# Peptides against a protein of PDB entry 7BDX: the designs that were tried, part 330

Target 1, 212 residues: chain A of PDB entry 7BDX
Amino acid sequence: EMGAAACTLLWGVSSSEEVVKAILGGDKALKFFSITGQTMESFVKSLDGDVQELDSDESQFVFALAGIVTNVAAIACGREFLVNSSRVLLDTILQLLGDLKPGQCTKLKVLMLMSLYNVSINLKGLKYISESPGFIPLLWWLLSDPDAEVCLHVLRLVQSVVLEPEVFSKSASEFRSSLPLQRILAMSKSRNPRLQTAAQELLEDLRTLEHN

## One batch from the design tools (peptide; made by RFdiffusion4, then SolubleMPNN)

Design b2_p29_8_s4 (from b2_p29_8, 16 letters changed)
Fold by OpenDDE base, seed 4:
Structure b2_p29_8_s4 (fold): chain B 212 residues (1-212), chain C 212 residues (1-212), chain A 29 residues (1-29)
Amino acid sequence: as target 1 above (212 residues)
Amino acid sequence: as target 1 above (212 residues)
Amino acid sequence: MWSYETEDERERAREIREETQRLHEELLK
């Protein structure tokens, strides 16, 4: 309980760029993010396949951890740190997203996807994530989620790949051959305006690439 | 372990006034400090009387908590918060300082004393702490510690009382009758320059009060 | 630690920070 409370506060204050810099400037950052990955993994492994995300101290703790990672990745030096020094954490996040079933741990998925999106803001981060084994299948796996927020953040991450020619060219063949076009088209008609817009934008971006 | 790491980071970043304000501005501050007191108390109660402070995750966790309290108390709004909204925590810190034997949990004592000193910076905080039952005996109990840092911070807290006439007048009789003068005189000859100076200053302040 | 960031990167990061904060507030209610 105390740990969850502390992490929750740390999540909140990590919204500040100065706080993120302070975290990274300390000698404990590496250890913290190493344990973060382990903790998140342990939580996901403890979930029974049929059990929904419980609003528990453990859940809040893991949410806070994911939130901290997201906030760290929200700044340039944070992205650099994660890609240079905490690749295992990124690998863990990718793995956990793959281990979770559609509809399972929705809130955690959203936070993890947000963290990956933030990492993808710069080319080095985008390259690392997109070159991860099974990355493209993972995106489509996640896009099968019934939750609109999960799907939204998946589409945003996909868009990050599509909008970077240097990255997209390396995966273009697999991307085109496996693209769940019917799903994305359906999302472009969603009643959720954010999801609708994201899907429409992605479809437009993909059309532009076909003409170049 | 994760909790300890998170608290350690939170401790580090709480050195910033802005971070403290962010912590207090949230709706989770009350809960956090409530649990803080409980956690610290639980730790001290778990100690066997003969066991020295172990460099464990639990120890680090509690140190970080005490450090956070200290940093919160270092700013005006933090002191106000603690005195207005977390008196139970202050009571707990006082109690724990009394429960610990001389030489036991030195580092924790130092942090707790630093927090109380910071609270005592303003009159409201000083009044609250000094009016706590057994406060004066507690100070002398702590001054029997073989650790120079513990003694230093006790003397600084004593000085806060002595330098505030409104507070000192209420306890002057008990203070004078129970003052471990021989101990303080010995400390004024300490090889530790900080302890030496603190003891000398206190003795000078006490002499000034005898002439007024 | 200094790292170069484009205006586009900053804007995208800002949006996510704001969204993360909203999510934080929603999850802790």
Scores: peptide ipSAE 0.080, ipTM 0.793, DockQ to the pose 0.220
Fold by OpenDDE base, seed 5:
Structure b2_p29_8_s4 (fold): chain B 212 residues (1-212), chain C 212 residues (1-212), chain A 29 residues (1-29)
Amino acid sequence: as target 1 above (212 residues)
Amino acid sequence: as target 1 above (212 residues)
Amino acid sequence: MWSYETEDERERAREIREETQRLHEELLK
């Protein structure tokens, strides 16, 4: 309980750039983010396939951790840190996103996807995650999620890939051959306006790529 | 382990006034500090009389909590919060300082004493803790500690009382009748320069009080 | 630690920070 409370507060204050810098400036950052990955992994492994996120201290704790990672990645120096010094954490996030089934741990998925999106703001970060084994299949796996918010953040991440020619060229063949076009088209007709817009924009970006 | 790490980071960043304000500005502050008291109490109760602070995650966690309280109390709004909204925590700190034996959990004692000292910067805070049952005997109990740092912070807290006439007048009789003068005199001859100075200053303050 | 960031990167990051904060508030009420 106390751990969850402390982590929750840390999440809240990490919305500040100065706090992120302070976190990273200390000698505990490496250890902290290493343990973060382990903790998140342990939590996900403890979940039975049919169990949603329980309203528990443990869930709150993991949400807060994911939130902290997101906030760290929202800062330039934080992205630098994650990409250069905490790649294992990024690998863990990717793995966990793959381990979770559609509809499972929706809120955690969203936070993890947001973290990855922030990492992808940095070209180096985008390169790293896009070159991860199974990255493209993972995106499609995640797009099968019934939750609009999960799908939204997947589309945003896909867009980050599509909009970076250097990155896209490396995966272009696999991307084109496996693109769930019908799924994305369906999303472009979603009643969720954010999802609808994201899907439409992505489709436009893809069309532009085909003409160039 | 993760809880301790998170709390440690929170401790570190709480050295910033802005972070303290952020902590207190949230709706989780009350709960957090309530749990803090409980956690610290649980830790102290778990210690056998002869066992020093173990190098454990639990100890680190409690140290970090004590550090957070100290940092919160270092800020005006933090003192206001503690004195007005978290009196139970202050009571707990006083109780724990009494429960610990001389030489036991030295580092934690120091942090808790530092917290109380910061609280005492506020007249309202000083009034509150000085009017706590057994406060004067507690100070003398703590002064019997063999650790110079513990004694130093006790003397600083005593000085806060002595330098506030409104507060001192309420306890003057008890204070004078029970003052461990020989102990303080011995400290004024300590090889530890900080302790020596603190003891000398307190003795001077006491002499001034007797002449007025 | 310092890293150069473009205006576009800052804007994208800002949006996510705001969204993360919103999620924090929603999840931890």
Scores: peptide ipSAE 0.086, ipTM 0.792, DockQ to the pose 0.240
Fold by OpenDDE base, seed 2:
Structure b2_p29_8_s4 (fold): chain B 212 residues (1-212), chain C 212 residues (1-212), chain A 29 residues (1-29)
Amino acid sequence: as target 1 above (212 residues)
Amino acid sequence: as target 1 above (212 residues)
Amino acid sequence: MWSYETEDERERAREIREETQRLHEELLK
């Protein structure tokens, strides 16, 4: 309980750029983010495949950790830190997103996807994520999620790839051959306005790329 | 391990006034500080009377908690919060300082004493602490500690009382009748310059009060 | 530590920070 409470507060204050810089400026950052990945992994491994995310101290703790990572990745120096010094954590997040079943740990997925999106804001981060083994299949796996927020953030991540020619060119063939176009089209008709917009924009981006 | 790491980071960033304000501005502060007291108490109760402070994750965690309290108490709004909304925590700290034996958990004692000193910066805080049952005997109990840093911070707390007439007048008789003068005199001859200075200053303050 | 950001990167980062904050508030209810 105490750990979860402390981590929750740390999540809250890490919304500040100055706090993120303070976290990273210390000599404990590397260890913290290393343990973060391990903790998140341990949590996911402990889940029964069919059990939805429980509202527990452990869940809250892991949410807070994911939130902290997201907040760190929201800052330029934070992205640099993660991509240069905590790649294992990024790998872990990608792995965990693959390990979770559709509908499982929805809120955690959202936070993890948000963190990856933040990392993808930088070309270096985007390159790192997109070159991860199984990245393209992972995107489509995640798009199969019934949750609109999960799908939204997947689409945003896909868009990050599509909008960067240097990155997209490397995976364009695999991307085109495996693109769940019907699924994205369905999302463009969603009643969820955010999901609808994201899907529509992505479709427009994809159409533009087909003519180039 | 993860909890300790998170709490350690929170301790570090809480050195900023803005971070303290952020911590207190949320709706989770009360719960956090409530659990903090409980955690500290649980730790102390788990100690064997003769076992010195272990370098463990648990110890680090409790140190970080005490550090956070200290940092909160360093800020005016933090003191106000503690004195108005987290009195139980202050009571717990006082109790724990009484429960610990001389030489036991020295670093924790120092942090707890530092937090109380910070609280004592405000008259309201000083009044609250000094009016706690057994406060005067507690001070002398703590002064019996073989550790110079513990004694230093006790002397500083004693000085806070002595320098506030409104507070001192209420306990002056008990204070004078129980004052470990020989112990303080011995400290004024310490090779530790900080301890020496603190003891000398206190002796001067006490002499001034005897003539008024 | 200095790191260069484009205006686009800053805007995207700002948006996601706001979203993260909203999510934080929602999860803590």
Scores: peptide ipSAE 0.083, ipTM 0.793, DockQ to the pose 0.218
Fold by OpenDDE base, seed 1:
Structure b2_p29_8_s4 (fold): chain B 212 residues (1-212), chain C 212 residues (1-212), chain A 29 residues (1-29)
Amino acid sequence: as target 1 above (212 residues)
Amino acid sequence: as target 1 above (212 residues)
Amino acid sequence: MWSYETEDERERAREIREETQRLHEELLK
């Protein structure tokens, strides 16, 4: 309970750029993010089958950790730190996203996807993530989630790849051959306005690429 | 391990006034400080006999919590919050200081005493602390500690009482009758320059009061 | 030396920070 409370507070204050800089400027940052990955992994592995997200102290703790990572990745120096010094954590997040079933731990998935999106804001981060083994299949796996928020953030990540020629060109063939076009088209007709817009924008981007 | 790491980071960043304001501005502050007191109490109660301070994750966690409280109390709005909304925590700290034996958990004692000193910076805080049952005997109990840092911060707290007429007048008789003058005189001859100075200053303040 | 951020990068990051803050508030209820 106390750990969760402390983590929650840290999550809240880490929304500040100055706080992120303070966190990273200390001598405990590396260790903290290393343990973060391990903790998140342990939590996910402890989940049985198709169990829904737990409303427990442990869940709150892990959500807060994911939130902290997201906030860190929202800052330039934070992205640099993660990509240069905490790659294991990024690998862990990618793996966890693959280990979870559709509909499982939806909120955690959203936070993890948000963190990856933030990491991908710069080219170095985007390259690192996109070159991860099984990245493209992972995107489609995640897009099979029935949750609109998960799908929204997957589409945003896909868009980041599509709009960066240097990254897209390396996997264009695999991307095009495996693109779940029908799923994305269905999303473009969603009643969720955010999801609808994201899907439509991505479809437009893809059309532009096919004509270039 | 993860909880301790998170708490440690929170402690570090809470040295900033803006971070303290952010912590208190959220809707989780009350709960956090409530659990903080309980956690600290649980830790102290788990200690057996004359056992020295543990070098464990639990110890680090509790130290970080005490550090956070100290940092919060260093800020005007933090003091106001603690005195108005978290009195139970202050009561707990006072109790824990009494429950610990001389030489036991020295670092924790120092942090707790620092927090109380910060609370006492304003009149409302000083009044609250000084009117706690057994406050004067507690001061002398703490002054029996062989550790110079503990004694230093006790002397600082005593000085805060002595220099505030509105507070001192209420307990002047008890204070004068129980004052461990020989102990304070011994401290005024300490090789520790900080302790020596604090003891000498207090003695001067006391002399001024007797001549008034 | 920290990497330079473009205005576009800053805007994208800002949006995510706002969303994260919203989630923080919602999840803690």
Scores: peptide ipSAE 0.078, ipTM 0.789, DockQ to the pose 0.208

## One batch from the design tools (peptide; made by RFdiffusion4, then SolubleMPNN)

Design b2_p30_1_s1 (from b2_p30_1, 13 letters changed)
Fold by OpenDDE base, seed 2:
Structure b2_p30_1_s1 (fold): chain B 212 residues (1-212), chain C 212 residues (1-212), chain A 30 residues (1-30)
Amino acid sequence: as target 1 above (212 residues)
Amino acid sequence: as target 1 above (212 residues)
Amino acid sequence: SELEKLKQEVGELAKEILEEIAKKLPEVIA
C-alpha cells in the first residue's frame, strides 16, 4: 500500500530535474530501477495474454513505475544513467513491448515508448535501443497497434533513428524493407492530428533520405 | 517507519492547493488532524524540559506533521478548515508554543508559528488566535527566544494582529503594556536582515497607531 | 509508548490519504 503511493508520488515529483538528480545521487537508484524492471515484467506476465488492460491497483502501480522511468529519461543525466547503468531495464522495456499484444496495456505501452524515446535523445541511448536484437521487427509489431497514441510514440522513436545518420545508415536497408510503409502512409491520413503530422513528417524524412 | 515516510511525503505534496483540497475533501481529515495534534503534544511532553532538540525519527515525524499543518494553513480553504473544524489543533499549537522553553525545539516552533501566521491571514483565524487565553503573554514568552527565526515569525504574527484594526483595537492597551518593546527595539538592530526589517516595520506600525 | 501508538495511527491515516491522493496526483502533477 505505502509502496504504491510512494511510487505514485515519486512519479509526480520526478518531473523535476532536481528530484531526478536526487534519485540518481542516492545509493538506492540502481536497486530501485532493477526492481522496477522486474516488477513491470512480473505484471506483464500476469496478464496471461488477455488484451484487456487491468484496471487494478497493480496496473496503476506499474504505470507509476513506468512514469518514473520516463521522467528520469527526460533529463540528460537520467538518460546517461539509464544507458550506462540500467540497460537491463531498457532491455526489459523492449521485451515487454514485444510481449504485449496490440491493444493490450495501451497506457503502459505509451509510457514505455515515451521512456525509450527520451532515452533516444541520448546518442548512446539511441544506439543501444536501435541495436537491440529485433528492434525493427518490434517497430513493425508496435505499429500494428490500433491505438493512435501507441503508434504516435512508435513513430517518434522511428524518427529519432532516421534523424541520426550515424544510426540510420547502419540499418537503412532494413528500415526500408521492414518498416510498414503502407501503415505509416495510412497514419498520415489519420484523423488524429498528432499522428497524422508525425507520420507525414516521417514519410518526408524517409523520402528525402532515399534520394541522398 | 512507513507512517513517518508517508507523512513526510504528504508534507512535501501538501504545498499544492489541489493536494490540500484532496486531503480536506476526504473523510479522514478531521481524524488525521486530531491525531496530529495529539502526536505533537505527546512529542513535546516527551522532552522532559530538555532544551536540546531531539534529532530523532520522532522529531522528523513531528516536523512533517507540523509542516502539513503549515501547508494546509497556507491555502484559503485550509485556513477555513482549521479555524472551523480543527480548533483543537490550533489550541494545541498555542499550548505547545507556551510549553516549550526558549531555544527548545526551534524548528518545530518555527513551523508552528508559520502555521499560526498562515491561519492569521484568515480574519476568523486571526480572531481565534488573538482571543486565545494568554495569547499576549505567549508572545512575550516567544519573543524571549534567542533564535532569530523564532522571533521573526512571532513578529510576523504580531504584525498580523496590528494590521487588523478590528482585532488590534480590542487588545491595544494590553499590547502596548505587555509587548516587550525593548526587545523588539533590540531586534530592529539585529544583524539578521529579515528580523531587523520585521522589527522595524512593526515598531513603525505601533508608533503610527499610537498617534491615531 | 503513546507516541509510537499515535505515530502508527496517524501514519496509517497518512498512508490512506496518500493512497487517495496518489490516484489523482498523476493528473494533477503531470
Scores: peptide ipSAE 0.028, ipTM 0.372, DockQ to the pose 0.393; fails the geometry check
Fold by OpenDDE base, seed 1:
Structure b2_p30_1_s1 (fold): chain B 212 residues (1-212), chain C 212 residues (1-212), chain A 30 residues (1-30)
Amino acid sequence: as target 1 above (212 residues)
Amino acid sequence: as target 1 above (212 residues)
Amino acid sequence: SELEKLKQEVGELAKEILEEIAKKLPEVIA
């Protein structure tokens, strides 16, 4: 009980850059993020194939952990830390996103995707994520999610790849062949204005690159 | 120990409007603010006539609590909550400000005065505070403080009264007779530019009202 | 369960981190 409260509180305060610096400057950061990954993995494994998101204290706890990672990744020094010192956590997040079914643990997916997006602001982080085995199939899987917010954050991550020539040039052919363009096109017609805009922007970016 | 850390963190994050709303939307808000008042009162009573501010963990804890109140009062819904549902806390703050000697617990005084000022942004709050028994004598007592920051925040609170015709008209005669005008005049000559400006502005406002 | 054990461990670390932050936070807030 006290542990969950502490993590929730840490999530809240980690919105501050100074707090993030304090976390990373401490001697417990490495261990904390290592166990964070393990905890999230254990939680997802415990879902035993149930597609429904659990409304439980455990879920709230894992949300807090994912939120902390997201907030850390929002800061430059935090991104550096994750890319250089906590690659296992990034690997875990990618794995968990692949293990969760469409419609399952939507809130957690959103937080994890936000963390990956934030990491992608760092070029080294973007390269690491995009070069991960099965990354493009993972995007296809995630874009099959019925939740608009999940899809939105996937589109943002894809756009991060497309906007970086050094990264996109290496995988342009694979992106065109394996990215569900028709699904993205369908999203560009969504009633959700945020999703609609994100999808339209991405499609425009992709078209521009086809002519280059 | 955990309580002090948690409160300090809560103080920091309560600068966010969303966090304040979350605090107030919870089922524990009333209890929290009730205990806050009791804790602050207990602390002040423990000082046993010593004028010196204690550099202790207890002091830090009370500062955090007072800071939370200040941050809550900075938000519209927070002010409404305090005025409607936590009047006991406001009464406690007024009492504690009266019980503390000049030069005693300066940081706490500043935080409490800031909270009262923030509450005074709400007309109902301003009326409640200004109509409190012994309010004007309390202002005299607080303006006798040697600390410039304490005096500054007292002046700001007085100005909140003066700027509201509905409130000031009721007590104008008492303010003129019981407010230490010569002390405020002395502050208008202070080397502290913030104090100087605040005192000068207040005196100008008072003079303007004498001619109306 | 493994999850409960991990929750306790990470929770304890979170508490410790919060305590460290709390010591520095007054300087940041001030």
Scores: peptide ipSAE 0.206, ipTM 0.495, DockQ to the pose 0.405
Fold by OpenDDE base, seed 5:
Structure b2_p30_1_s1 (fold): chain B 212 residues (1-212), chain C 212 residues (1-212), chain A 30 residues (1-30)
Amino acid sequence: as target 1 above (212 residues)
Amino acid sequence: as target 1 above (212 residues)
Amino acid sequence: SELEKLKQEVGELAKEILEEIAKKLPEVIA
């Protein structure tokens, strides 16, 4: 119980850059994020069995962990840390996103996607994520999610790739061939204005790049 | 020391709805808020003796606690929790506001008043607070405070009562007779624009209700 | 369960991290 509360508290305070710096400056950061990844993984694995009503407490705990990662990734030094010292965590997040079914653990997906997006702000992070095995198939999988917020964050991640010529050029052919353009097009017609706009912008960006 | 820091952090993060939900979802929420009330009460009681230079740390700790309550009350589920499960805390806050002298512990008063105001957003909370014994005398006492911010928050609380016909009708006679109208009028002439406006609006609201 | 163990471990670490932050808070919040 105390542990969950501590993580929740840490999540909340990690919205501060100073707190992120303090977290990373400690000698426990590496271990913390290692165990964080393991914990999230263990949680997701536990979902495959009995739809045991996920103890709302356990879910909240994992949300807090994912939130911490997201907040850390929002800060420059945090991104550097994750990309350089916590690649296993990034791999875990990518794996977890692949393991979860459409509509499953929406909030967790959103947090994880936000973390990846934040990491992608760093060119090194973007390269690492985009070059991960099965990244494009993962995007296809995630874009099949019925949740608009999940899809929105996927589109944001894709946009990060598209907006970086150095990364996109290497995978342009694969992106053009493997991105679910029809799904993205469908999203551009969504009633959700944020999703609609994001999808439209991405489609425009992709079209622009085809003509260059 | 650790407790104060933890509470300060919790105060900061409790501005998040998700954090509030996490706090309340825990099995320790009841105990936490019980102890919170007791701690605040103990602190205020300690003020009567030697003007011991209130250890800035102790004061900060209590401020943080009050801040947490305020933030919890700002959220719908938090209000429900406080009104249903932490009435003792509400009673404590009301008592503490009565026990403190004008000009004494201004910041704490403000935080407590903010919490009451937030609770008053819920009709059940508003009813509970307004029906508390000595509520109107308490308003009189609080409106005598030389601090403009204290007075402002008192006026806001009064306005919450006035704006709710179901509550105001029951106490309309008492409010009209017992509210320090002259004090409120004086506040409407304050150099503080926020206080001035709040007082003016309240007076207008009261006048409007007299003509109905 | 493995999850419970991990939860406890990461929670303890989080607590320790918070404690460390708390010690620095006067410097960070000031």
Scores: peptide ipSAE 0.193, ipTM 0.473, DockQ to the pose 0.399; fails the geometry check
Fold by OpenDDE base, seed 4:
Structure b2_p30_1_s1 (fold): chain B 212 residues (1-212), chain C 212 residues (1-212), chain A 30 residues (1-30)
Amino acid sequence: as target 1 above (212 residues)
Amino acid sequence: as target 1 above (212 residues)
Amino acid sequence: SELEKLKQEVGELAKEILEEIAKKLPEVIA
């Protein structure tokens, strides 16, 4: 379908900052990202608990959409746009991450987590995401995923919170009590070097903050 | 018509297999590649024997188009598409390579040769190209080009033929008699290491096949 | 299906956005 192709193309080109600016400068940006969220949500709901083969046209389409969001969020103006004008999309992504079971739609989870991480680079975005209802339980849920790539991106997101005292201090007790520290510790011993490093760094930062 | 900018974008993103699949999955793929061939042909004809500055918008546009073809041909499904559904484009590329004088539109030649090489990875594509009228004379013509990059890609294309006994055996005598062996030998002594290696390997393969 | 409808809608928007970008792209690629 031409629509899927267009989204795939848009995903590819959105890696460019200039393209992101062009997307956001258009009068259709709000609507596009609104429908993007709706589409992603509809897709996840359509799974009806079954692991859909990732090679389906629908999966490719949703990956493209998630990829676009990720690429937009990679740029400062894109982050600002998402936080200011597309909070519903962020809410949707958070919800979808919670709706998906461990091991389900791994690639989509990764893309969504990447987008959230990118948003978290913005303090306003970080605050918004971290203050979202069920955020900490969501982290716990996602860290239970068997996929190392999912876990890696969750750890990156957690790290964004931990590294911002203004955010972390407000929920430090809940964060510490609700994070699966044993799971993170297990990740620090992972054979996956990226996961291992991320977990180790996070644990170190958590320990440092406990003594302060 | 896709504007020059759109084509340039498409060229850039067509390096992705997923984008190629998306392009080909659309109902406009045939039309797009048909127009691509026509546009390339129109451009070459417009040169009226003069070396056009490669930095013109028209040149950029044609480079983008040729680049798209190259990228499409780099993917298995893309090769299949070109060989099955866009033979006219292949014919056009072959014709244009013959129409261009040595040293003329070097970059375009390289892109077109790259696309043909990519198509030649498919046996069906290789057969189609190698059996095209005037193919061997075309190789001779192209190997007379003063540009090392052009010659390199010609040698690569020739190598694709030589390495396929099913194709080479049918025209071995004509191939041997019509290839400028002295020129290829000169290339094997080139200061350009890529050209040198390609020429040496081709000569070795030709010699090996002569004794069999 | 709802998904198909949404897919079509967002796809159309994506196309329109691409068209808009294409108009501005000489400024972007340059």
Scores: peptide ipSAE 0.187, ipTM 0.460, DockQ to the pose 0.413; fails the geometry check

